Peptides against a protein of PDB entry 3HUF. Designs and how they scored, part 23

Target 1, 320 residues: chain A of PDB entry 3HUF
Amino acid sequence: MWIIEAEGDILKGKSRILFPGTYIVGRNVSDDSSHIQVISKSISKRHARFTILTPSEKDYFTGGPCEFEVKDLDTKFGTKVNEKVVGQNGDSYKEKDLKIQLGKCPFTINAYWRSMCIQFDNPEMLSQWASNLNLLGIPTGLRDSDATTHFVMNRQAGSSITVGTMYAFLKKTVIIDDSYLQYLSTVKESVIEDASLMPDALECFKNIIKNNDQFPSSPEDCINSLEGFSCAMLNTSSESHHLLELLGLRISTFMSLGDIDKELISKTDFVVLNNAVYDSEKISFPEGIFCLTIEQLWKIIIERNSRELISKEIERLKYA

## One batch from the design tools (peptide; made by RFdiffusion4, then SolubleMPNN)

Design b1_p10_4_s3 (from b1_p10_4, 3 letters changed)
Fold by OpenDDE base, seed 2:
Structure b1_p10_4_s3 (fold): chain B 320 residues (1-320), chain A 10 residues (1-10)
Amino acid sequence: as target 1 above (320 residues)
Amino acid sequence: SDLSLDDVPP
């Protein structure tokens, strides 16, 4: 989201969130959803127009800002952004920091981008929330991105957490839920005058972790916890592979259970399967190897003695 | 102190 603040009292000492939309900026406008009052004798009654675009799909992957357009409203002394005069037709900016000078005002409006990119685990939830979040200037998507700051957990009461949720947790992404999204949808009007009223996602995250026994206390409790072990994985998802890598596992991939030969077994401590293959193929599991699902592995790795637990399961099947 | 009020033309 874009946030503006200014030196001196020209913004009355307030920080303001600018959502996607158009704003008239000047001395003789009243602060509302489409106007920004700036208090200086050196500023025109109607001085500039700010236009913030909705986020693009590219912004979701890059963590770039919503496009910020500035147009001077034919003022005597013009408008500058980052010491450059704004052109007659207006100029568009993709920098995360903008110093906006209105006429001869000695104080600048400082616009800065607070990065927020929300990944969804569920396409139905994305379909429900994407439009509202885009109107807040928040990029949204389903695919993993290095720009992702928040992850929406699918609340199915009594279900195991998904691989996407497990991976988001280990990546140190702030996990949020539908309650936080609902809260975000209600704050739009209240944050116009005070940007500090934006809800803290970290409090939502802390509450999710505290109230759900399927999470460890920290990602650091799980990252590299299985260093030195080797697994074989059925080629199912990229997220599953990346999850196992973050556990510190050496990973071999195979396309079918028939590809699990004596050589692979000799180099592998256990086999990771998806739920469908695990349930359908129980009779055809290779002899002398421990097979488990990612969800079963997760239940082991969240324990403080995960290395001892996994070692005991490997040994139990090697001598059975 | 030339406070040039931008005369917005009438």
Scores: peptide ipSAE 0.023, ipTM 0.549, DockQ to the pose 0.129
Fold by OpenDDE base, seed 3:
Structure b1_p10_4_s3 (fold): chain B 320 residues (1-320), chain A 10 residues (1-10)
Amino acid sequence: as target 1 above (320 residues)
Amino acid sequence: SDLSLDDVPP
């Protein structure tokens, strides 16, 4: 989201969130959802127009800002952004930091981008929330992104957490739920006057982790917890691969259970399968190897003695 | 006028 602040009292000492939309900026406007009052004699009554676009798909992957358009409203001394005069037709900016000078005002409006990119675990929730979140200037998507700051877990009571949720947790992404999204939808008007009223996702995250026994206390409890072990991964997602890497596993990827020969068994501690393959192929598992799902592995990993637990299961099945 | 006032420094 864009946040504006200014030196001196020209913004009344307030920080303001600018959501996607159009704002008339000037001395003789009243603060509302489409106006920004700037208190200076050096500012025209109606000085500039700011237009913030909704996030692009690219912004979700890059963590780039919503496009910020500035137009001078035919003022005597113009408008500058980052010391450059705004063109007669207006200019668009994708920089994360904008110093906006209105006319001869000695104080600049500082606009800065606070990154917030929300990944969704399922397309249904994305479809439900994307429009509202985009209107907050929040990029949204389904695919993994290095720019992702928040992850929406699917809240089905009594269901196991998904691989996406597990991976998001280990990536130290702030996990949120639908309750937080609902809360975000309600605060839009309140944060116009005070950007500090933006809800803290970290509190929601802490509550999710505290109230769900499927999470360890921290990502650090699981990251590299299986260092020194090796696995073969069969027919799993890319997220599953990255999850196993974050556990510190050596990973061999195979297309079928038939690719697991005696040599591989000798070098592999266990085989990781997706749920469908695990359930359908139980009778076809190679002898002398421990086969499990990501969800079964996760249940071991969240335990304090995960290494001892997995070692016991490996031993149990190698000598069975 | 909608023009900026020149803040004449004191």
Scores: peptide ipSAE 0.024, ipTM 0.582, DockQ to the pose 0.288
Fold by OpenDDE base, seed 5:
Structure b1_p10_4_s3 (fold): chain B 320 residues (1-320), chain A 10 residues (1-10)
Amino acid sequence: as target 1 above (320 residues)
Amino acid sequence: SDLSLDDVPP
């Protein structure tokens, strides 16, 4: 989200969130959803127009700011952004930090981007929430992104957590649910009288982890927990590969079960399969190798003695 | 209403 602050009390000592939309900035406007009052004699009655665009798809992958357009409203002394005069037709900015100077005002409005990017595990939930979140200036998507700060867990009662949720957890992404999204959707319309009554994203995350036995106590309990083991992986998602890397596994990839030769078996502790292949090929698994799904592996790695459990299972199937 | 930083969850 865009945040504006200013020195010299020109914003009345307030820090303000700017959602996507258009704002008239000046000395003789009243603060509302489309106006920013700036208290200085050096500022025109109506001085500038700020226009913040909704997030682009690119912004989701980069964690870049919503585009910030500045137009001077034909003022005597103009407007500057980052010491550069705003052009006659206005200019657009994608920098995360904007120093906005209105006319000859000795104090600047400092705009800074606080990154928030929400990944969804479920396309239906993305379709439900994306529009509202984009109107808050929050990029949203389904695919993994290094810019992702939050991950929406698909909570179906009685379902196992997805590989996406497992990976988001190990990546130290803040896992959130629909209750947090509902809160975010109301922020634009709510006068929050008491911020202390509102659950933060970290509280939501802590509550999700605490109330779900499918999570370890921390990502650190699982990160590199399988260091020194080797696996082979068949046609899993990129998230599955990255998940196995975060466990400290040496990973080999193959395209079919027929590619699992004696050489691969000799160098591999276990094979990771997707659910469809695991269920269809149970009868045709190569002899002398442990085959499991990521969900089955997850059930092992969340245990405190995960290394002993995996070693025991490898030994059991190597000698079976 | 001015939405302050306090109005937006961290």
Scores: peptide ipSAE 0.010, ipTM 0.435, DockQ to the pose 0.027
Fold by OpenDDE base, seed 1:
Structure b1_p10_4_s3 (fold): chain B 320 residues (1-320), chain A 10 residues (1-10)
Amino acid sequence: as target 1 above (320 residues)
Amino acid sequence: SDLSLDDVPP
């Protein structure tokens, strides 16, 4: 989201979130959803127009800012952004930091991009929330992204957490729920005066971990916990691969159980399968190898003695 | 301190 602050108390010492939309900026406007009052004798009554666009799809993957358009409202001394005069038709900016000078005002409005990108675990939740979140200047998507700051888990009562949720946790992404999204949707009015009133997602995350026994105490308890072990994985998802990498596993990939030969078995401590293959093909599992699902692996890795548990299961099947 | 008011033309 865009946040503005200013030097010399020209914004009354307040920081403000700018959501996607159009703002008239000037001395003789009242602060509201479409106006930014700036207190200086050196600025026009109506000096500039700021227009913040909704996020692009690219912004979700890059963590780039919503496009920030600045137009001077035919003022005598113009408007500058990053020491450059704004063109007559306005200019658009994709820089994360903007120093906006209104006329000859000795103090600048500083606009900075606070990255927030929300990944969703399922398309239904994305469909429900994307429009509202985009109107907050928050990029949203389903796919893994290096720009992802928050992850919305699917709360199905009595279901195991998904691979996406497991991976988001190990990546130290802030896991959130629908309650946080609802709260986030209500903040538009309160953050006009104080950007610090933006809800802290870390409190939501702490509550999720505390109230769900499917999470370890920290990602650090699981990261590299399986260092030195080797696995073979059915090539199903990027998140599954990345999850196993974060556990410190050496990973081999295969496309079918028929690809699991004696050479692969000799180099592999266990095989990771998706639920569909595990359930349908359990009778055809290779002899002498431990096969499990990611969800079964997760139940082991969240335990403090995960290495001992895995070692015991590997041994049990080698001597059976 | 010539903080000239930038009068936007009406």
Scores: peptide ipSAE 0.019, ipTM 0.573, DockQ to the pose 0.199

Design b1_p10_4_s4 (from b1_p10_4, 4 letters changed)
Fold by OpenDDE base, seed 2:
Structure b1_p10_4_s4 (fold): chain B 320 residues (1-320), chain A 10 residues (1-10)
Amino acid sequence: as target 1 above (320 residues)
Amino acid sequence: SNLSLSDVPD
């Protein structure tokens, strides 16, 4: 989201969120959803137009700001952004920090981008929320991104957490739920006057972790917890592979269950399968192979003695 | 002191 602040009380000492939309900026306007009052003797009654665009798909992957357009409204002394005069037709900016000078005003409006990119675990929730979140200037998507700051878990009561949720947790992404999205949708009017009224996602996250026994206390409890072990997995999902890497596992991939030969077995402590393969093929795995689902592995990993638990299961099946 | 709005360039 874009936030504006200013020195010299020209914004009345307030910070303001600028959602996607158009704003007339000047001395003789009233603060509302489309106007920004600036108090200075050096600025015109109607001085500039700010236009914030909705986020692009590229912004979701880069964590870049919504495009910020500035147009001078034919003022005597013009408008500057980052010490450069705004062109007659207006200019567009993708920098995360903008110093906006209105005419000869000695104080600048400082615009800064607070990055927020929300990943969704399922397409149905994305379809439900994307339009509303885009109108808040929040990029949204389904795919993993290094720019992702928040992850919306699917709350199915009584279901195991998804691989996407597990991976988001280990990446230290702030996990949120539909209750937080509902709250975000209501704040649009209240944050016009006070940007500090933006809800803290960390409180939602803390509550999710505290109230769900499927999460460890921190990502650090799980990261590299299985260092020194080796696994084999079916090449099914990139997220599953990345999750196992974050556990510190050495990973061998195979394309079919028929590719599990004696050589692979000799180099592997256990085999990770998806639920569909684990349930469908009552494959008599060769004697001495520990096979489990990623969800079963997760249940072991969240325990404080995960290494000892894995070692016991490997030994039990090796001598059975 | 009434900040006279009059002297500001339009």
Scores: peptide ipSAE 0.047, ipTM 0.585, DockQ to the pose 0.248
Fold by OpenDDE base, seed 3:
Structure b1_p10_4_s4 (fold): chain B 320 residues (1-320), chain A 10 residues (1-10)
Amino acid sequence: as target 1 above (320 residues)
Amino acid sequence: SNLSLSDVPD
């Protein structure tokens, strides 16, 4: 989201969130969803137009800001952004920090990008929420991105957390739910006047973790917790691979159970399968190796004695 | 110093 602030009293000492939309900026406008009053005698009644675009798909992957367009409204002294005069037709900016000077005003409006980028676990929830979140200037998507700040957990009561949720947790992404998205949608009007009224996702996250026994106390409890162990991965997603890497596992990837020979069994502590393969191929598992799903592995990892638990299962099946 | 914010003509 874009936030504007200014030194002195030109913005009445308030920080304001600018959502996607068009704003007339000037001395003789009233603050509302489309106007920004700036209190200075050096500023024209209607001085500039700010236009903030909705997020692009690229913004989701880069964590870049919504495009910020500035147009001078034919003022005597013009408008500057980052000490450059705005062109007659207006200019567009993708910098995360903008110093906007209106005419000869000695105080600048400082616009800065607060990164918020929300990954969704499933396409249905994305389809439900994307439009509303984009109208808040929040990039949204399904795919993993290094720019993601938040992850929407699918709240199916009584279901196991997904691999995406597990991975988001280990990546230290703030996990949120639909309740937070609902809350976020309601604050749009209130945060126009006071940017501090933006809801804190960390409280939602803390509550999710505290109230769900499927989460460890912290990502740090799981990261590298399986260092020194090795696994073979069959028919898993890229997220599954990255999840296992974050656990500190040495990973070998294979296409079929038939690729698991005696040599591999000798070097591998366990095999990780997706649910479909695990359920269909149980009878075809190689002898002398511990096979499990990521969800089963996660149930072990969240335990305080995860290493001991895994070691016992490995031993039980190697010598059975 | 009273920086007389000169009234920018509208």
Scores: peptide ipSAE 0.045, ipTM 0.583, DockQ to the pose 0.184
Fold by OpenDDE base, seed 4:
Structure b1_p10_4_s4 (fold): chain B 320 residues (1-320), chain A 10 residues (1-10)
Amino acid sequence: as target 1 above (320 residues)
Amino acid sequence: SNLSLSDVPD
C-alpha cells in the first residue's frame, strides 16, 4: 500500500494510507477518501491530483507499487516528483519512494510503498476477496511469488493444513485467515488520519499458530530439521519440492515407483508421495522402503523428536 | 494555526 508522510507539519504530523483512487491535494481541502489537506502557505488551495491505480498481476509477482499518477492543477509554481517537474499532462510513477514537492513548499510529501502481497491457498477465497483487496492496493494471487508477504490459510475444520500453507509457514510468510481480511476491509476510514491503525497481521498469525497444533512454534523448528536424510520425491508439486528442500532433505526426483531400484533404495531413507499416488499404489510399494505423504511427513516434523521418529520408521520398514 | 489564505498565489 502507499503511505504518505511529510516533513514538518504539512500533514499535521500524521501518516496516511492512500488506497487506489483519486485525491485532490491542496491547502483548502478537507481530509477524506478523495482529498488530502496540506498545510502550507506555499501550497495552492487545490494544488495537485494524485491517482493511484489498482494493482496489476505483475505487481503481485514483483512486489511493485500500484502506479502513482501525479498531475499539477495548473499552479503557479508547479509540482515536482523526485526533483523532476511534473509534466503538463501529469506523470506516472512506479518507484517505491516518491518525494513530492508542491510548489515552493520547503517540505516534501514522502510517499513510500509498503509491500503487501497476499497469496491465497484456494481459488474460491481468492475470488471472494481479490476485488476488495485490490481496492486497498493489495496485489493478490494463487501462485507462489517471492513478493508474497501474507498467505491466507483456508480454515477447514478438522482438515490437515495444505502443502501451500506448510510452505508459506517455512518461508516465514505471515499466515492470516479470513478474520484478518474482514478486519482489514473495515479500516479504510480510520487510516485516513492515522496509518498506524492498520490491523496487525502478526497478531492474527500468532493466534493461528497458538490455536492450531499442526504448526510448530516457529519455522526455525522445522528448517533443516531433516538435514542428513535423503528422500525420493515422486509426482509432487514444485511447492512440495521447495518444502522438502527447506527441511534440509537431499532430494531425488522420479516419475514412477518403478524407477526405484535396489541401488536407489540403498541410498534413500524414504519416499515422499502425493496423496493420489500414495492411495492408489499402496499395494505396489517397494519392499524395504518407507513411503509417506507430505502430510504424514509434516506430522512427524512438527514433533520435537522428528529425527528420532523418522529414524524409527525407516528402521521398522528395513527389517519388515 | 489558521494559516491566512491570503499569501499563496493561486
Scores: peptide ipSAE 0.048, ipTM 0.593, DockQ to the pose 0.314
Fold by OpenDDE base, seed 5:
Structure b1_p10_4_s4 (fold): chain B 320 residues (1-320), chain A 10 residues (1-10)
Amino acid sequence: as target 1 above (320 residues)
Amino acid sequence: SNLSLSDVPD
């Protein structure tokens, strides 16, 4: 989200979040959802127009800021952004830091982008929340992105966490739920006066982890916990592969159970299957190899003695 | 405090 601050009390010592929308900036406007009062004798009554666009699809993948348009309102001394004069028709900016100078005011408005990019695990939840979050200037999507800062866990009562949730956790993405999204949807009015009133996602995350026994205490408890082990994986999601990499596994890929030959078995400690293949092929698993799902592997990984547990299970099946 | 910001010519 865009946050503005300024020196010299020209913003009354307040930080403000700017959501997507249009703002008239000047000395003789009242602070509201469409106006930013700036207190200086060197600033015109109506000095500039700020227009913040909704996030693009590209912004979801890059973590880039919402486009920030600045137009001077035909003032005597103009407007500058990053020491450059704003053009007559206005200019658009994608820099994460904007130093906005209104006329001859010795103090600048500093606009900075605080990255917040929300990945959803469930397409139905994305469909429900995307529009509202985009109106907060928050990029949203389903696909994995290196720019994601937050991940929405789908909580169905009594369901296991998804591979997407497991991977998000190990990536150190802040896991949030619908309660946090609901809270975000209500803050638009309160944060106009004080940007510090933004909900703490880390508190929500801590509460999720604390109240769900399917999570370890930290990602560090699981990262590289299976270093030195080797697995073979049926061609599954990219998130599944990346999850196994974060566990420190050496990974071989195969396209079908028929590709599991004696050579692969000799180099592999266990085989990771998706739920559909695991359930359909239970009777036809290759002899002398431990086959499990990612969800079954996760249940082992969350235990403190995960290495001992997996070693014992590998040994049990090699001699069965 | 009504800071009567003087009319700066626009």
Scores: peptide ipSAE 0.044, ipTM 0.577, DockQ to the pose 0.203

Design b1_p10_5_s1 (from b1_p10_5, 3 letters changed)
Fold by OpenDDE base, seed 3:
Structure b1_p10_5_s1 (fold): chain B 320 residues (1-320), chain A 10 residues (1-10)
Amino acid sequence: as target 1 above (320 residues)
Amino acid sequence: DKELEEFEKE
């Protein structure tokens, strides 16, 4: 989201969130959803127009800002952004930091981008929330992104967490739920004058983790916890691979169970399978190798003695 | 200040 603040109390000492939309900026406007009052004698009554665009798909992957358009409203002294005069037809900016000078005002409006990118684990939830979140200047998507700051977990009582949720947790992404999304939908007006009123997702996250025994106490408890072990997995999902990498595993990939030869077995401690393959092929597992699902692995990983537990299972099946 | 007067008129 874009946040503006200013020097010299020209914004009345307040920070403001700029959601996607159009704002008239000037001395003689009243603060509302489409106006930004700036208090200076050196600023025109209606000085500039700011237009914040909705997020692009690229913004979801890069964590880049919503496009920020500035137009001078034919003022005598013009408008500058990052010390450059705004062109007659307006200019668009993708920099994360904008210093906006209105006319000869000695104080600048500082706009800065606060990254918030929300990944959804569920397409249906994305479909439900994407439009509203985009109108808040929040890029959304389903695919993993290095720019992802938040991950939406579906609150299903008694269900196992998904691989996406596991991975999001280990990546230190803030896990949120529908309750947080609902709250976000209500804050648009309240944060106009005080950007600090933006709901803290960390509280939601803490509550989710605290109330769900499927999460370890911290990502650090799991990261590299299986260093020194080797696994093989089906080349089914990038998230699964990345999850196993974060556990410190050496990973070999295969396309079918038939590709698991003696050589692979000799260098592999266990095989990680998806649920569908595990359930369908459990009768045909290669001899002398420990096969488990990611969910089964996760249940071991969250235990304090995870290394011992895995070692015992490996030994049990090598000698069986 | 003539500059201030001009800004008051805009």
Scores: peptide ipSAE 0.046, ipTM 0.778, DockQ to the pose 0.158
Fold by OpenDDE base, seed 2:
Structure b1_p10_5_s1 (fold): chain B 320 residues (1-320), chain A 10 residues (1-10)
Amino acid sequence: as target 1 above (320 residues)
Amino acid sequence: DKELEEFEKE
């Protein structure tokens, strides 16, 4: 989201969130959803127009700012952004930091981008929330992104957290739920006057982790916890592969259970399968190898003695 | 600057 602050109390010593939309900026406007009052004798009654665009798809992957357009409203002394005079037709900016000078005012308006990108675990929730979040200047999507700051966990997901949620947690993404999204949707009017009134996502995350026994205390408890072990998996899920890598596993991939030969078994401590394959092919599992689902593996890795638990299970199947 | 104050009152 864009946040503005100013020197010399020209914004009354307050920070303000600018959501996507159009704002008239000047001395003789009243603060509302489309106006920004600036208190200086050196600023025109109506000085500039700010236009913030909704997020692009590219912004979701890069964590870049919503496009910020500035137009001078034919003032005597013009408008500058980052020491450059704004062009006659207005200019657009994608920089994360903007120093806006209105006329001869000795104090600048400082606009800065606070990155927030929300990933969703399922397309239904994305479809429900994307429009509202985009109107807050928040990029949204389903695919993994290095720019992702928050991940939406579905509370109605059955007795186990999804692989997406597991991976988001290990990536140190802030896990949020539908309750936090509801709060974001309601604060739009209240945060116009004070940017500090945004709900704390980190507090929401801490509460989710504390109240759900399916999460370890921290991602650090699980990252590289299985270093030195080797697994094999079906080449079906990139997200599952990345999750297993974060556990410190050496990973081999195969296309079918029939590709699991004696050589692969000799190099592999266990095989990771999805639920559908595990349930359908259980009778066809190769002898002498431990097969489990990601959900079964997750139940082991959240325990403090995960390495000992895995070792015992491997031994049990080698001697059976 | 009195001239600036007058211009900004228009």
Scores: peptide ipSAE 0.040, ipTM 0.761, DockQ to the pose 0.238; fails the geometry check
Fold by OpenDDE base, seed 4:
Structure b1_p10_5_s1 (fold): chain B 320 residues (1-320), chain A 10 residues (1-10)
Amino acid sequence: as target 1 above (320 residues)
Amino acid sequence: DKELEEFEKE
């Protein structure tokens, strides 16, 4: 989201969130969803127009800001952004930090981009929420992205958490639910501090972790918890591979169970399979190797004695 | 300041 603040009292000492939309900025405008009052004698009654675009698909992957357009409204002393005079037709900016000088005002409006990118695990939920979140200037998507700050978990009672949720947790992404999205959707533009506008996502996250026994207490409890172990993984999603890497595993990949030779077995402590392959091929598992699903592995790694549990299962199958 | 007075008229 874009946030503006200013030195001195020109913004009444408050920060303001700017959602996608158009704002008239000046001395003689009233603060509302389309106007920003700036209190300075050196600022025109109607000085500039700010236009913030909705996020692009690229912004979801890069964590880049919504495009910020500035137009001077034919003022005597013009408008500058980052020490450069705004052109007569306006200029567009993709920088995360903008210093906006209105005329000869000695104080600048500082606009900064607070990155918020919401990944969805469920395409149906994305379809439901994307439009509203985009109108808040929040990029949304389904695919894994290094720019993601939040991850939406679907509250399905009695279902195991998905690999996407597991990975999001280990990446230290703030996991949120539909309740947080509902709160976000009710946020209205007002001239109040951003802390008063935005619900606490961390509180939502804490509540999810506290109330769901499928999560460890912290990502740190699981990160590198399996250091020194080696696994072989059937070619699966990128998230599955990255999840296993975050556990500290040495990973070998294979395309089919038939590709698991004696050499691979000798270097591998266990084999990780997807649910479909595990269920269909259970009868044909190679002898002397521990095979499990990611979900089964997750149930082990959330235990305090995860290394001991895995070691026992490996030993049981080597001597069977 | 005469410059400030011009700003009040625009």
Scores: peptide ipSAE 0.042, ipTM 0.770, DockQ to the pose 0.156
Fold by OpenDDE base, seed 5:
Structure b1_p10_5_s1 (fold): chain B 320 residues (1-320), chain A 10 residues (1-10)
Amino acid sequence: as target 1 above (320 residues)
Amino acid sequence: DKELEEFEKE
């Protein structure tokens, strides 16, 4: 989201969030969803127009800012952004930091991008929330990205957390739920006067972890917890692969269960399978190797003695 | 993001 602040009292000492939309900026406007009052004698009654675009698909992957357009409203002294005069037709900016000078005002409006990028675990929730979140200037998507700051957990009552949720947790992404999204949807008007009124996602995350026994206390409890072990997995899921890497596992990939030969078994402690393959192929598991699902592995990893537990299971099946 | 930075420090 774009946040503006200014030196001195020109923004009344308040920070403001600018959501996607158009704003008339000037001395003689009233603060609302389409106007930014700036208190200076050096600023025109109607000085500039700010237009913030909704996030692009690219912004989801880069964590880049919503495009910020500035147009001078034919003022005597013009408008500058980052010490450059705004062109007659307006200019667009993608920099994360904008120093906006209105006329000869000695104080600048500082606009900065607070990165918030929300990944969804399922397309249904994305479809439900994407429009509202985009109107807040929040990029949204389904695919993993290094730009993701938040991950929406699907709360299906009685289900295990998904691989996406597990991976998001280990990647130290703030896990949120629909309750937080609902709260975000209500703040649009309240944050006009004070950007500090934005809800704290970390508190929501802490509550999710506390109330769900499927989460460890921290990602550090699981990261590299299986260092020194080796696994094999089907080359089907990139998220699953990355999850296993974060556990400190050495990973071998195979294309089919038929590729699990004696050589692979000799260098592999266990095989990780997705639920569909695990359930369909239980009868066809190779002898002398421990096969488990990611969900079964997760249940072991969240235990304090995960290394001992996994070792016991490996031993049980190697000598069976 | 401040929230993410706080989480990374815990």
Scores: peptide ipSAE 0.000, ipTM 0.324, DockQ to the pose 0.013

